# Designs tried in a protein design run: peptides against a protein of PDB entry 3EFO. Part 4

Target 1, 262 residues: chain A of PDB entry 3EFO
Amino acid sequence: SQLADLYKSCETDALINFFAKSAFKAVLHQPLKVIREILVNQTAHMLACYRKNCASPSAASQLILPDSMKVLPVYMNCLLKNCVLLSRPEISTDERAYQRQLVMTMGVADSQLFFYPQLLPIHTLDVKSTMLPAAVRCSESRLSEEGIFLLANGLHMFLWLGVSSPPELIQGIFNVPSFAHINTDMTLLPEVGNPYSQQLRMIMGIIQQKRPYSMKLTIVKQREQPEMVFRQFLVEDKGLYGGSSYVDFLCCVHKEICQLLN

## One batch from the design tools (peptide; aimed at target 1 Y50 L63)

Design b1_p11_1 (made by RFdiffusion4)
Pose (drawn by RFdiffusion4):
Structure b1_p11_1 (pose): chain A 259 residues (1-239, 243-262), chain P 11 residues (1-11)
Amino acid sequence: SQLADLYKSCETDALINFFAKSAFKAVLHQPLKVIREILVNQTAHMLACYRKNCASPSAASQLILPDSMKVLPVYMNCLLKNCVLLSRPEISTDERAYQRQLVMTMGVADSQLFFYPQLLPIHTLDVKSTMLPAAVRCSESRLSEEGIFLLANGLHMFLWLGVSSPPELIQGIFNVPSFAHINTDMTLLPEVGNPYSQQLRMIMGIIQQKRPYSMKLTIVKQREQPEMVFRQFLVEDKGGSSYVDFLCCVHKEICQLLN
Amino acid sequence: PSHHVYHIPPS
């Protein structure tokens, strides 16, 4: 009968999986604007209820989120930015209908990765003694012109290359000497390489391991290339609203529920 | 209960 126990026991990934499927089923029944509004308001409602009933007294300039829901807003914003709940500019209806379908079947492990892609820094890789590098937030702010990154959501795998990308790596991987020497339209498996091209292939394997669909590798050269597609998977950035924007929005309506 | 606090600036 205590609300504190309800919140202390929640799981964001499980909640995100439900909201996603619930919203994606509703796409075939209600205006998308109506669906997004229900999502945002339900999110503000859950947090406002915690604030007026469980949270110890705190200043109004603060937005209080339970531990169980620490990353719930970030993921909810990712759902709202997803092309299924978004619109026309680019992204075919065939792409929307397809993604809408893929999510309806997903387990928790799949939906977590689908809505928050895994960004791995490759240029800072520890040679032959690896075990998959620490992940980095899904934002352009964590990309470096000197860096090479791996981005996966379970369906797509992007190998991102910066302009000042170390030629030492571009050689040990693409077997070519320089950055401008790579052609994106040749997105096939590169072998050779002794320390790196192997250590990279090693992590591309470990990532695919638990994943049902074999991911489509897409190489992205930084400045003005296909990169436009890649930027979509940096879900923390604006690309809908940014993570911070959404957080700023939820607080407004949580306050509107004046308490 | 434990929770996280986010400081929201005024408009």
Fold by OpenDDE base, seed 2:
Structure b1_p11_1 (fold): chain B 262 residues (1-262), chain A 11 residues (1-11)
Amino acid sequence: as target 1 above (262 residues)
Amino acid sequence: PSHHVYHIPPS
């Protein structure tokens, strides 16, 4: 059908860019609550239309996503959890204004990375490979105490170290003997010069490529206070200020779809 | 058409 073809041609990253800019424009004349509701409704409406017109009959308990929009909900949830759309007094007007302006000028690729960061398991690096490690989902459930992860969203870069991260990797990256010796005040990795360090720098360089801003590096130790900032970028988890997890959002969207169709 | 299916637990 014509609709089926339309859904096949849809680019989630472009949609999110559009929704983000539309929503961020709307904050100037609409209540945040209304904007959030509209975004959810729009998401549900698109998916309801697909289910009605393009998908085979399925159980009421099933949420059906077209392949082209399989990640639409997660991005939408990220948008909904952005500080610009959150009704929290803890968020300053300056911060809202700053992020609003940033997103309003972002291209599709930039906004995609901004809303859903890359999270790379650095501890799995093969120093002999030029391939980037496969990104994992942005959730604490994907982290490990034994792991080292690099997170990047186009503006910030975090190197997260598990409390049990391998000393040999710590030595390789930071030239210190243990996790405890890592200085989290540094914004640049030392030039250690070993293959692992070089590989990590290469990866960081690749991530930085074609980004309009130079990403500041923040070193984060697990269980230290600054980790709280890092965790805010684990966008599939619950937000600090009550934003929904991805799972909860899926349930919300499903409920809305059912209301539209039943 | 290809699609992804999530099973949503009852609320």
Scores: peptide ipSAE 0.353, ipTM 0.887, DockQ to the pose 0.891
OpenDDE base, seeds 1, 3, 4, 5: peptide ipSAE 0.338, 0.353, 0.332, 0.347; ipTM 0.882, 0.886, 0.878, 0.884

Design b1_p11_1_s1 (made by RFdiffusion4, then SolubleMPNN; from b1_p11_1, 7 letters changed)
Fold by OpenDDE base, seed 1:
Structure b1_p11_1_s1 (fold): chain B 262 residues (1-262), chain A 11 residues (1-11)
Amino acid sequence: as target 1 above (262 residues)
Amino acid sequence: TSYVAIDIPPD
């Protein structure tokens, strides 16, 4: 099942929204370092409490997550990696202010999608099916050079194309003969009119209709410069501006939990 | 009580 679906079924969605807004409010009167430490500490304490009082005996090398919080760490890491909570000179004050404002106005569902985007393998679309493709984890490891993926976070939409994406799909989507002919300056897909194109447009429409903000489409070719921007939305990977991968974050949380319990 | 166990590499 999709991580988003699991998240919706958990109590963590409200928690993440709360943590995000609380942290973003705190930015106005507390150092970023302190805010980040508080968030990590709160995460560790919650999980430590569960391990100590609720969890069955387990190996010390295992991180134990209650079912209701199994997605808490990944979202917490995404929050910690947000530009609002990072002190990097590469991030403008305007960008920080913008994202802060956005999140402060988001409901639970909006913040959920914002922090963990949907990544859809559209190259596997069945034109005869009315079902949306199953989302994959937001990591480079889930991409393929032969694939085409749609990423959406409620604010932005990206169409990522692998260098070896099928020419027939490229033709179907863009009405051009090859990858090289795709114009990445386009913000709208052409109305080609074939079943695949229609299916993709339908999917994009469904995603858009569920969100309060109009998502701008960005077409991204693998290995081109704009891909770097796209890669930042692969939230489980290591961030460009010092953010940890999900795996690294899990290790960090585990270590802190162990320290609390020792 | 259901839970998820994740193996963490020793570091």
Scores: peptide ipSAE 0.353, ipTM 0.895, DockQ to the pose 0.636
OpenDDE base, seeds 2, 3, 4, 5: peptide ipSAE 0.351, 0.342, 0.332, 0.342; ipTM 0.892, 0.890, 0.887, 0.890; seed 3 fails the geometry check

Design b1_p11_1_s2 (made by RFdiffusion4, then SolubleMPNN; from b1_p11_1, 6 letters changed)
Fold by OpenDDE base, seed 2:
Structure b1_p11_1_s2 (fold): chain B 262 residues (1-262), chain A 11 residues (1-11)
Amino acid sequence: as target 1 above (262 residues)
Amino acid sequence: TSHVLIDIPPE
């Protein structure tokens, strides 16, 4: 069907870019609450239409996503959780304005990365491989105390270290003997020169490549204060300022879809 | 058309 073809051709990243810019434009004339409701409504309507017209029957307890939109909800939730669309007193007007302007100028690829960061398990690197490690979902549940993760959203880069990170990796990356010796004030990795360090730097370079902004590197130790900032980029988790987790958002969307169809 | 099914936990 024509509708089926439409959904097959749908590019979630383009949609999110569009929705983001539309919403961020709307903030000038509409209440944030209304904008958020519109975004959720649009999401629900698109998916409801698919369920009604394109999808095979499924259990009422199941959310049906076309393959092309399998990540639409998570991105939409990220958009909804962006400071521009949050009406929290903790968020300064300046920060809101800044991010609004940034997104308004972002291309599809930039906005995709911005809303849903790459989270790479650096501790799993094979020094003999030139392949980038597979990104994991941006959730605390994907982190490990024994792990080292690189997070990047096109604007910021974080190197997160678990409290039990392997000393050999710490030595390889930072040229220090232990987790405790890592200086989190540093914004550049040292030129250690070993294969692991070189590979990490290569990965960082690849991530930085073709990005319009130079990403500042922040070293984050687990359980230290700066980790709170890092955790804000774990976008599938519950947000600090009242944003829903991905799971909660899925429930919300599902509920609205059901309401539309029933 | 291929689709993804997500089990929604009960409220």
Scores: peptide ipSAE 0.429, ipTM 0.914, DockQ to the pose 0.883
OpenDDE base, seeds 1, 3, 4, 5: peptide ipSAE 0.393, 0.384, 0.382, 0.403; ipTM 0.907, 0.903, 0.904, 0.908

Design b1_p11_1_s3 (made by RFdiffusion4, then SolubleMPNN; from b1_p11_1, 7 letters changed)
Fold by OpenDDE base, seed 2:
Structure b1_p11_1_s3 (fold): chain B 262 residues (1-262), chain A 11 residues (1-11)
Amino acid sequence: as target 1 above (262 residues)
Amino acid sequence: TSHVSIDMPPE
């Protein structure tokens, strides 16, 4: 069917770009609450339509997503959790304005990365491989105290270090003997020159490549204050300013779909 | 068409 083909060909990244720009434009003349409701409604309607017309019968307790839209909910949740769409007083007008303008000019690839950061387990690097490590989901549950992770969203780059990060990796990256010796005020990694350092720098370079903005590097130690900023980019977790976790959002969407179909 | 099924928690 035409409808089935439509869903099959659907590109979530393009949709998110569209929804983001539409929503951010609407901010100028619509209440934030209404905008958020519209976004959720649109998501639910699309998925409800799929379930009704394209999907085989499934249990009501299941959320059914077309394969092409399997990540739509997570991206939508990220959009909903963006400061531009939040009315919390803790978020400055300037910050909202800034991010709004940024997104309004972003291409599909840029907005994709912006809303859902790339989180890479750096501690798993194979210095003999030119392949980038596989990204993990942006959730605290995917972090480990023994791990080192690089997060990038096209604007910011974070190097997160667990409190139990391997000293050999710390030495390799920072040329210091221990976690405690890492200077988090640095915005550039030292030129240590060993294979691991070079590999990491290469990865960072690849991530930075073809991005419209130079990403500022922030070194983050687990359990230190700057980690709070980092954690805001773990977009699948519950947001600091009232945003839902991905799981909670899925439940919300599911409920709305069920409501639409009943 | 292929789809992803996610089990939702009760309530």
Scores: peptide ipSAE 0.370, ipTM 0.901, DockQ to the pose 0.871
OpenDDE base, seeds 1, 3, 4, 5: peptide ipSAE 0.312, 0.321, 0.318, 0.326; ipTM 0.885, 0.887, 0.887, 0.888

Design b1_p11_1_s4 (made by RFdiffusion4, then SolubleMPNN; from b1_p11_1, 6 letters changed)
Fold by OpenDDE base, seed 2:
Structure b1_p11_1_s4 (fold): chain B 262 residues (1-262), chain A 11 residues (1-11)
Amino acid sequence: as target 1 above (262 residues)
Amino acid sequence: SSHVLIDIPPE
């Protein structure tokens, strides 16, 4: 059907870009609560329409997503959790204004990365491969105390180190003997020169390539204070300022879809 | 067209 074709051709990244810009424009003259409700409503309506008209029958307890929109909910949740759309007093007006302006000028690729960061398991690097490691979902559940992860959202770059990160990797990256010796105040990795270091730098370079902004590197040790900032980029988890986890958001969307179809 | 099914946990 024509409708089925529409969903098949739907590009989630473009939709998120559109929704973000429309919402961020709306904040100038509409209450944030209303904007959030509209976004959720739009998401639910789109998916309800699919379920009603395009999807094969399924259990009522299951959320049905067209393949082209399989990541729409997670991105939408990220958008909803953005500081621009939150009314928390802890979020400064300046920060909202800044991020609003940034997103308003972002292309599809930029906004995609911005709302859902790339989280790479650096500890799994094959020094003989030029391929980037496969990204993991942005959730604490995907982190490992033994792991080292690089997170980038187009504006910030974080190198997260688990408390049990392998000393050999620490030595390879930082040229220090242990986790405790890593200086988190540095914003640049040392030029160690070994294959692992070179590979990591190459990856960082690739990530930075063709991005409109230079990403500041922040070194983050697990269980230290800066990790709190890092964790805010684990967008599938519950947000600090009342944002839903991805799972919770799915439940919310599902509930609304069911209500629309009843 | 292919779709993804997600089990929604009960409340």
Scores: peptide ipSAE 0.387, ipTM 0.902, DockQ to the pose 0.865
OpenDDE base, seeds 1, 3, 4, 5: peptide ipSAE 0.328, 0.333, 0.295, 0.352; ipTM 0.888, 0.887, 0.879, 0.894

Design b1_p11_2 (made by RFdiffusion4)
Pose (drawn by RFdiffusion4):
Structure b1_p11_2 (pose): chain A 259 residues (1-239, 243-262), chain P 11 residues (1-11)
Amino acid sequence: SQLADLYKSCETDALINFFAKSAFKAVLHQPLKVIREILVNQTAHMLACYRKNCASPSAASQLILPDSMKVLPVYMNCLLKNCVLLSRPEISTDERAYQRQLVMTMGVADSQLFFYPQLLPIHTLDVKSTMLPAAVRCSESRLSEEGIFLLANGLHMFLWLGVSSPPELIQGIFNVPSFAHINTDMTLLPEVGNPYSQQLRMIMGIIQQKRPYSMKLTIVKQREQPEMVFRQFLVEDKGGSSYVDFLCCVHKEICQLLN
Amino acid sequence: SHFVVDMDELS
């Protein structure tokens, strides 16, 4: 009968999986604007209830989120930015219908990765003694012109290359000497390489391991290339609203529930 | 237990 126990026991990934499927089923029944509004308001409602009933007294300039829901807003914003609940500019209806379908079948492990892609820094890789590098936030702010990154959501796998990308790596991987020497349209498996091209293929394997679909590798050269597609998977950035924007929005309506 | 975000820092 205590609300504190309800919140202390929540799981964001499980909640996100439900909201996503619930919203994706509703796409075939209600205006998308109506669906998004329900999502945002339900999110503000859950947090406002915690604020007025469980949270110890705190200043109004603060937005209080339970530990169980620490990353719930970030993921909810990812759902709202997803092309299924978004619109016309680019992204075919065939792409939306397809993604809407893929999510309807997903387990928790799949939906967590689908809505928050995994961004791995490759240029800072520890040679032959690896075990998959620490993940980095899904934002352009964590990309470096000197860096090479791996981004995966379970369906796509992007190998991102910066402009001042170390030629030493571009050689040990693409077997070509320089950055401007790589052609994106040749997105096939590169072998050779003794320390790195192996350590990279090692982690590309470990990533695919638990994943049902074999991911489509897409190489992205930084500055004005196909990168436009890649930027979509940096879900923390604006690309809908950014993570911070959404957080700023939820607080407004949480306050509107004046308490 | 909970997490707190200061909205004045984000304005």
Fold by OpenDDE base, seed 2:
Structure b1_p11_2 (fold): chain B 262 residues (1-262), chain A 11 residues (1-11)
Amino acid sequence: as target 1 above (262 residues)
Amino acid sequence: SHFVVDMDELS
């Protein structure tokens, strides 16, 4: 059907860009609560329509997404949890204004990365490979105490170190003997010169490539206070100021779809 | 084709 073809042609990254800009424009003349409700409603309606008109019959307990929109819910949840759409007093007006303006000028690729960061397990790097490591889902559940992860969202770059990070990797990256010796005040990695260091720097360069903004590097040690900031970029988890996890949002969307179809 | 999430397993 024509409708089925339409869903197949949809690109989630383009949709989220559109929804983000629309929502961020709407904040000027609509209450935040209403905007959030609209976004959830639109998501549910789109998916309900697909289920009704395009999907094969299935159990009511199943959430069915077209392949082209399989990541729509997670991106939508990220949008909903963005500070621009939150009215917490802890979030300054300046911060909201800043992020609003940023997103309003972002292209599709930029907004995609902004709302859902790349999280790369660099502890698994093959120094003999020129390929980037496969990104993992942005959730604490994907981190490991033994791991080292690079997170980038187009504006910020974080290097997260697990408390049990291998000393040899610590030495390779920072030229220090242990986790405890890492200086988190650094915004640049030292040029150690070994293959691992060079590979990491190359990866960072690739990530920075063609991005409109120069990403500041923040080194984060697990269980230290700055990690709390880092965790806010684990967008599939619950937000600091509430906000649903990805799982919770899926449940919410599913419930709404069922209500629409029942 | 479509992507399916089993909500019973998720909860």
Scores: peptide ipSAE 0.308, ipTM 0.886, DockQ to the pose 0.916
OpenDDE base, seeds 1, 3, 4, 5: peptide ipSAE 0.272, 0.306, 0.222, 0.289; ipTM 0.870, 0.886, 0.847, 0.879

Design b1_p11_2_s2 (made by RFdiffusion4, then SolubleMPNN; from b1_p11_2, 7 letters changed)
Fold by OpenDDE base, seed 2:
Structure b1_p11_2_s2 (fold): chain B 262 residues (1-262), chain A 11 residues (1-11)
Amino acid sequence: as target 1 above (262 residues)
Amino acid sequence: SYVSIDMSALE
């Protein structure tokens, strides 16, 4: 059917870009609560329509996502959790204004990365490979105390270190003997010169390439104060300011779909 | 094609 073809051709990244810009424009003349409701409603309606008209019958307990939109919910949740759409007093007006303006000028690729960061397990690097490590889902559950992860969202770059990060990797990256010796005030990695350091720098360079903004590097130690900021970029987890986890959002969307179809 | 998620397992 024509509708089925439409869903097949749908690009989630483009949709998110559109929804983000539309929502951020609407902030100027509509209540945030209404905007959020519209976004959820639109998501539910799109998926409900697919289930009704395009998908084979399935159990009511199943959430059916067209393949082209399999990541739509997670991105939508990220959008909903963005500070621009939150009215919490802890979020400054300036910050909301800043991010709003940023997103309004972002292309599809930029907004995709912005809303869902790239989280790379650096501790798994093969120094003999030129390939980037496979990104993991942005959730605390994917982190490990023994791991080192690089997170980038186009604006910020974080190097997260687990409390049990291998000393050899710490030495390789920072040229210090232990986790405790890492200076988190630095915004640049030292040029240690070993293969691991070089590989990491290369990866960082690749991530920075063709990005409109220079990403500031923040070194984050697990269980230290700055980690709280880092955790806000683990977008699949529950947000600090009332944002839902990805799982919770899926449940919400599913319930809404069921309500629409019943 | 589509992805099916069993929501009963998540609740």
Scores: peptide ipSAE 0.491, ipTM 0.929, DockQ to the pose 0.954
OpenDDE base, seeds 1, 3, 4, 5: peptide ipSAE 0.456, 0.473, 0.465, 0.464; ipTM 0.922, 0.927, 0.924, 0.923

Design b1_p11_2_s3 (made by RFdiffusion4, then SolubleMPNN; from b1_p11_2, 6 letters changed)
Fold by OpenDDE base, seed 2:
Structure b1_p11_2_s3 (fold): chain B 262 residues (1-262), chain A 11 residues (1-11)
Amino acid sequence: as target 1 above (262 residues)
Amino acid sequence: SYVSIDMSELE
């Protein structure tokens, strides 16, 4: 059907870019609550329409997503959790204004990365491989105390280190003997020169390529106070300022779809 | 092609 073809051709990244800019424009003349409701409603309506007209019959307990929109909910939740759309007094007007302006100028690729960061398990790097490590989902559940992860969203870059990170990797990256010796005040990795360090720097370079802004590097130790900033970029988790987890959002969307169809 | 998520497992 024509509708099915439309969904097949739909690009989630383009939709998110559109929704983000539309919402961020709307904040100037509509209440945030209304904007959030509209975004959720639009998501539910699109998916409900697909289920009704394009999908095969399935149990009511199932959330059906066209392949082209399989990641739409997670991105939408990220958008909803952005400070621009949150009604929290803890968020300064300046911060809202800043992020609003940033997103309003972002292309499709930029906004995609901005709303859903890349999270790379660099502790699994093979120095003999030219391939980038596969990204993991942006959730605390995907981190490990033994792991080292690189997170990037086009504006910020974080190197997160578990409390039990391998000493050999710490030595390789920072040229210090242990986790405790890592200086988190540094914004640049030292030029250690070993293969692992070189590969990590290469990866960071690749991530930085074709990005409009130079990403500031922040070193984050697990269980230290600055980790809370890093955790804000674990977008599938529950937000600090009341944003829903991805799972909770899925439930919300599913409920609304069911209400539309039943 | 579509993805199906069993919401009963998430709720």
Scores: peptide ipSAE 0.469, ipTM 0.927, DockQ to the pose 0.948
OpenDDE base, seeds 1, 3, 4, 5: peptide ipSAE 0.432, 0.451, 0.436, 0.435; ipTM 0.919, 0.924, 0.919, 0.920

Design b1_p11_2_s4 (made by RFdiffusion4, then SolubleMPNN; from b1_p11_2, 6 letters changed)
Fold by OpenDDE base, seed 2:
Structure b1_p11_2_s4 (fold): chain B 262 residues (1-262), chain A 11 residues (1-11)
Amino acid sequence: as target 1 above (262 residues)
Amino acid sequence: SHVSIDMSSLE
C-alpha cells in the first residue's frame, strides 16, 4: 500500500529534526504543556496508524514499530526532555533560548547527535584497530564501574571514568597512577604518547570531525558531584526535572495507541 | 517489517 511505502521511506532522524524545529518554533506562541502533548499525540497517532493500516494483527500488549521508526520513540522522548520544552524554574531562560537557537540551525545529523549522544566504551579499545568502538545505549545501566566511556553530543564531550577503572588505562590516558590522581579540572587530555592515548585522541578527533562546534571536554569521575551533569546526557534514564525514562515513555505511548485503536 | 515490544514485561 501507499501508506506502507511511506513508512518504509520514513527517516527517523529527519522526522526528529522536523519535530524539534517545529516544537521549538511553537514555544514562542504555545504553552509548553500543549507542545509536549502534541508531540506525544503525534507519535501515538503515527504508530497507531501503522498498526491499524500496515501491520499484521498482533496482541494488544505488543507495541508495534515499523523498522523505519524503531528509534522514533527514544528520540521523541529525548526531545520532550530537552530543557527548551521544560517549564522548570531551575532552567534559566537564557539556557532555553540558547539551546532553542542551536537546534533551530541544526541539520539532520547534528540534531540526531544532539538529542541522542554517542556513548562509546573506550575501555574496550583495541589499540591495533582503527575501528571505532560500537556505541552503547545512553543509560546508566550500560555503564560499568570498571569502564571508561566517552560521551559526545556535538556540543559537549565527556570522558567518564568508573571508580574501578583499570589503573593501566588511567596511566595510559592521564599519565597518573590511579583514579584518585585524575584532575577533573582539566579540559584537555595530556599527550602521553602511548598507543592507547593516541588512539583515544584519534577517536576524539574523528568525533569532532565535521562537527560545526568545537566540543568542550569534561572529565567526569563516577560518584563525584559533576557526574550529575553527565547523567543528564544518559537520555534513556529518567530526567532530573521529571522527564520520563525511555521505558516509561514507551508505556505511555503504548497506552495512548491502545486508546486510539480501542 | 516491524519491531514488536512486549509491553507486558515492562509494566
Scores: peptide ipSAE 0.466, ipTM 0.924, DockQ to the pose 0.940
OpenDDE base, seeds 1, 3, 4, 5: peptide ipSAE 0.444, 0.446, 0.439, 0.438; ipTM 0.919, 0.921, 0.919, 0.918; seed 1 fails the geometry check

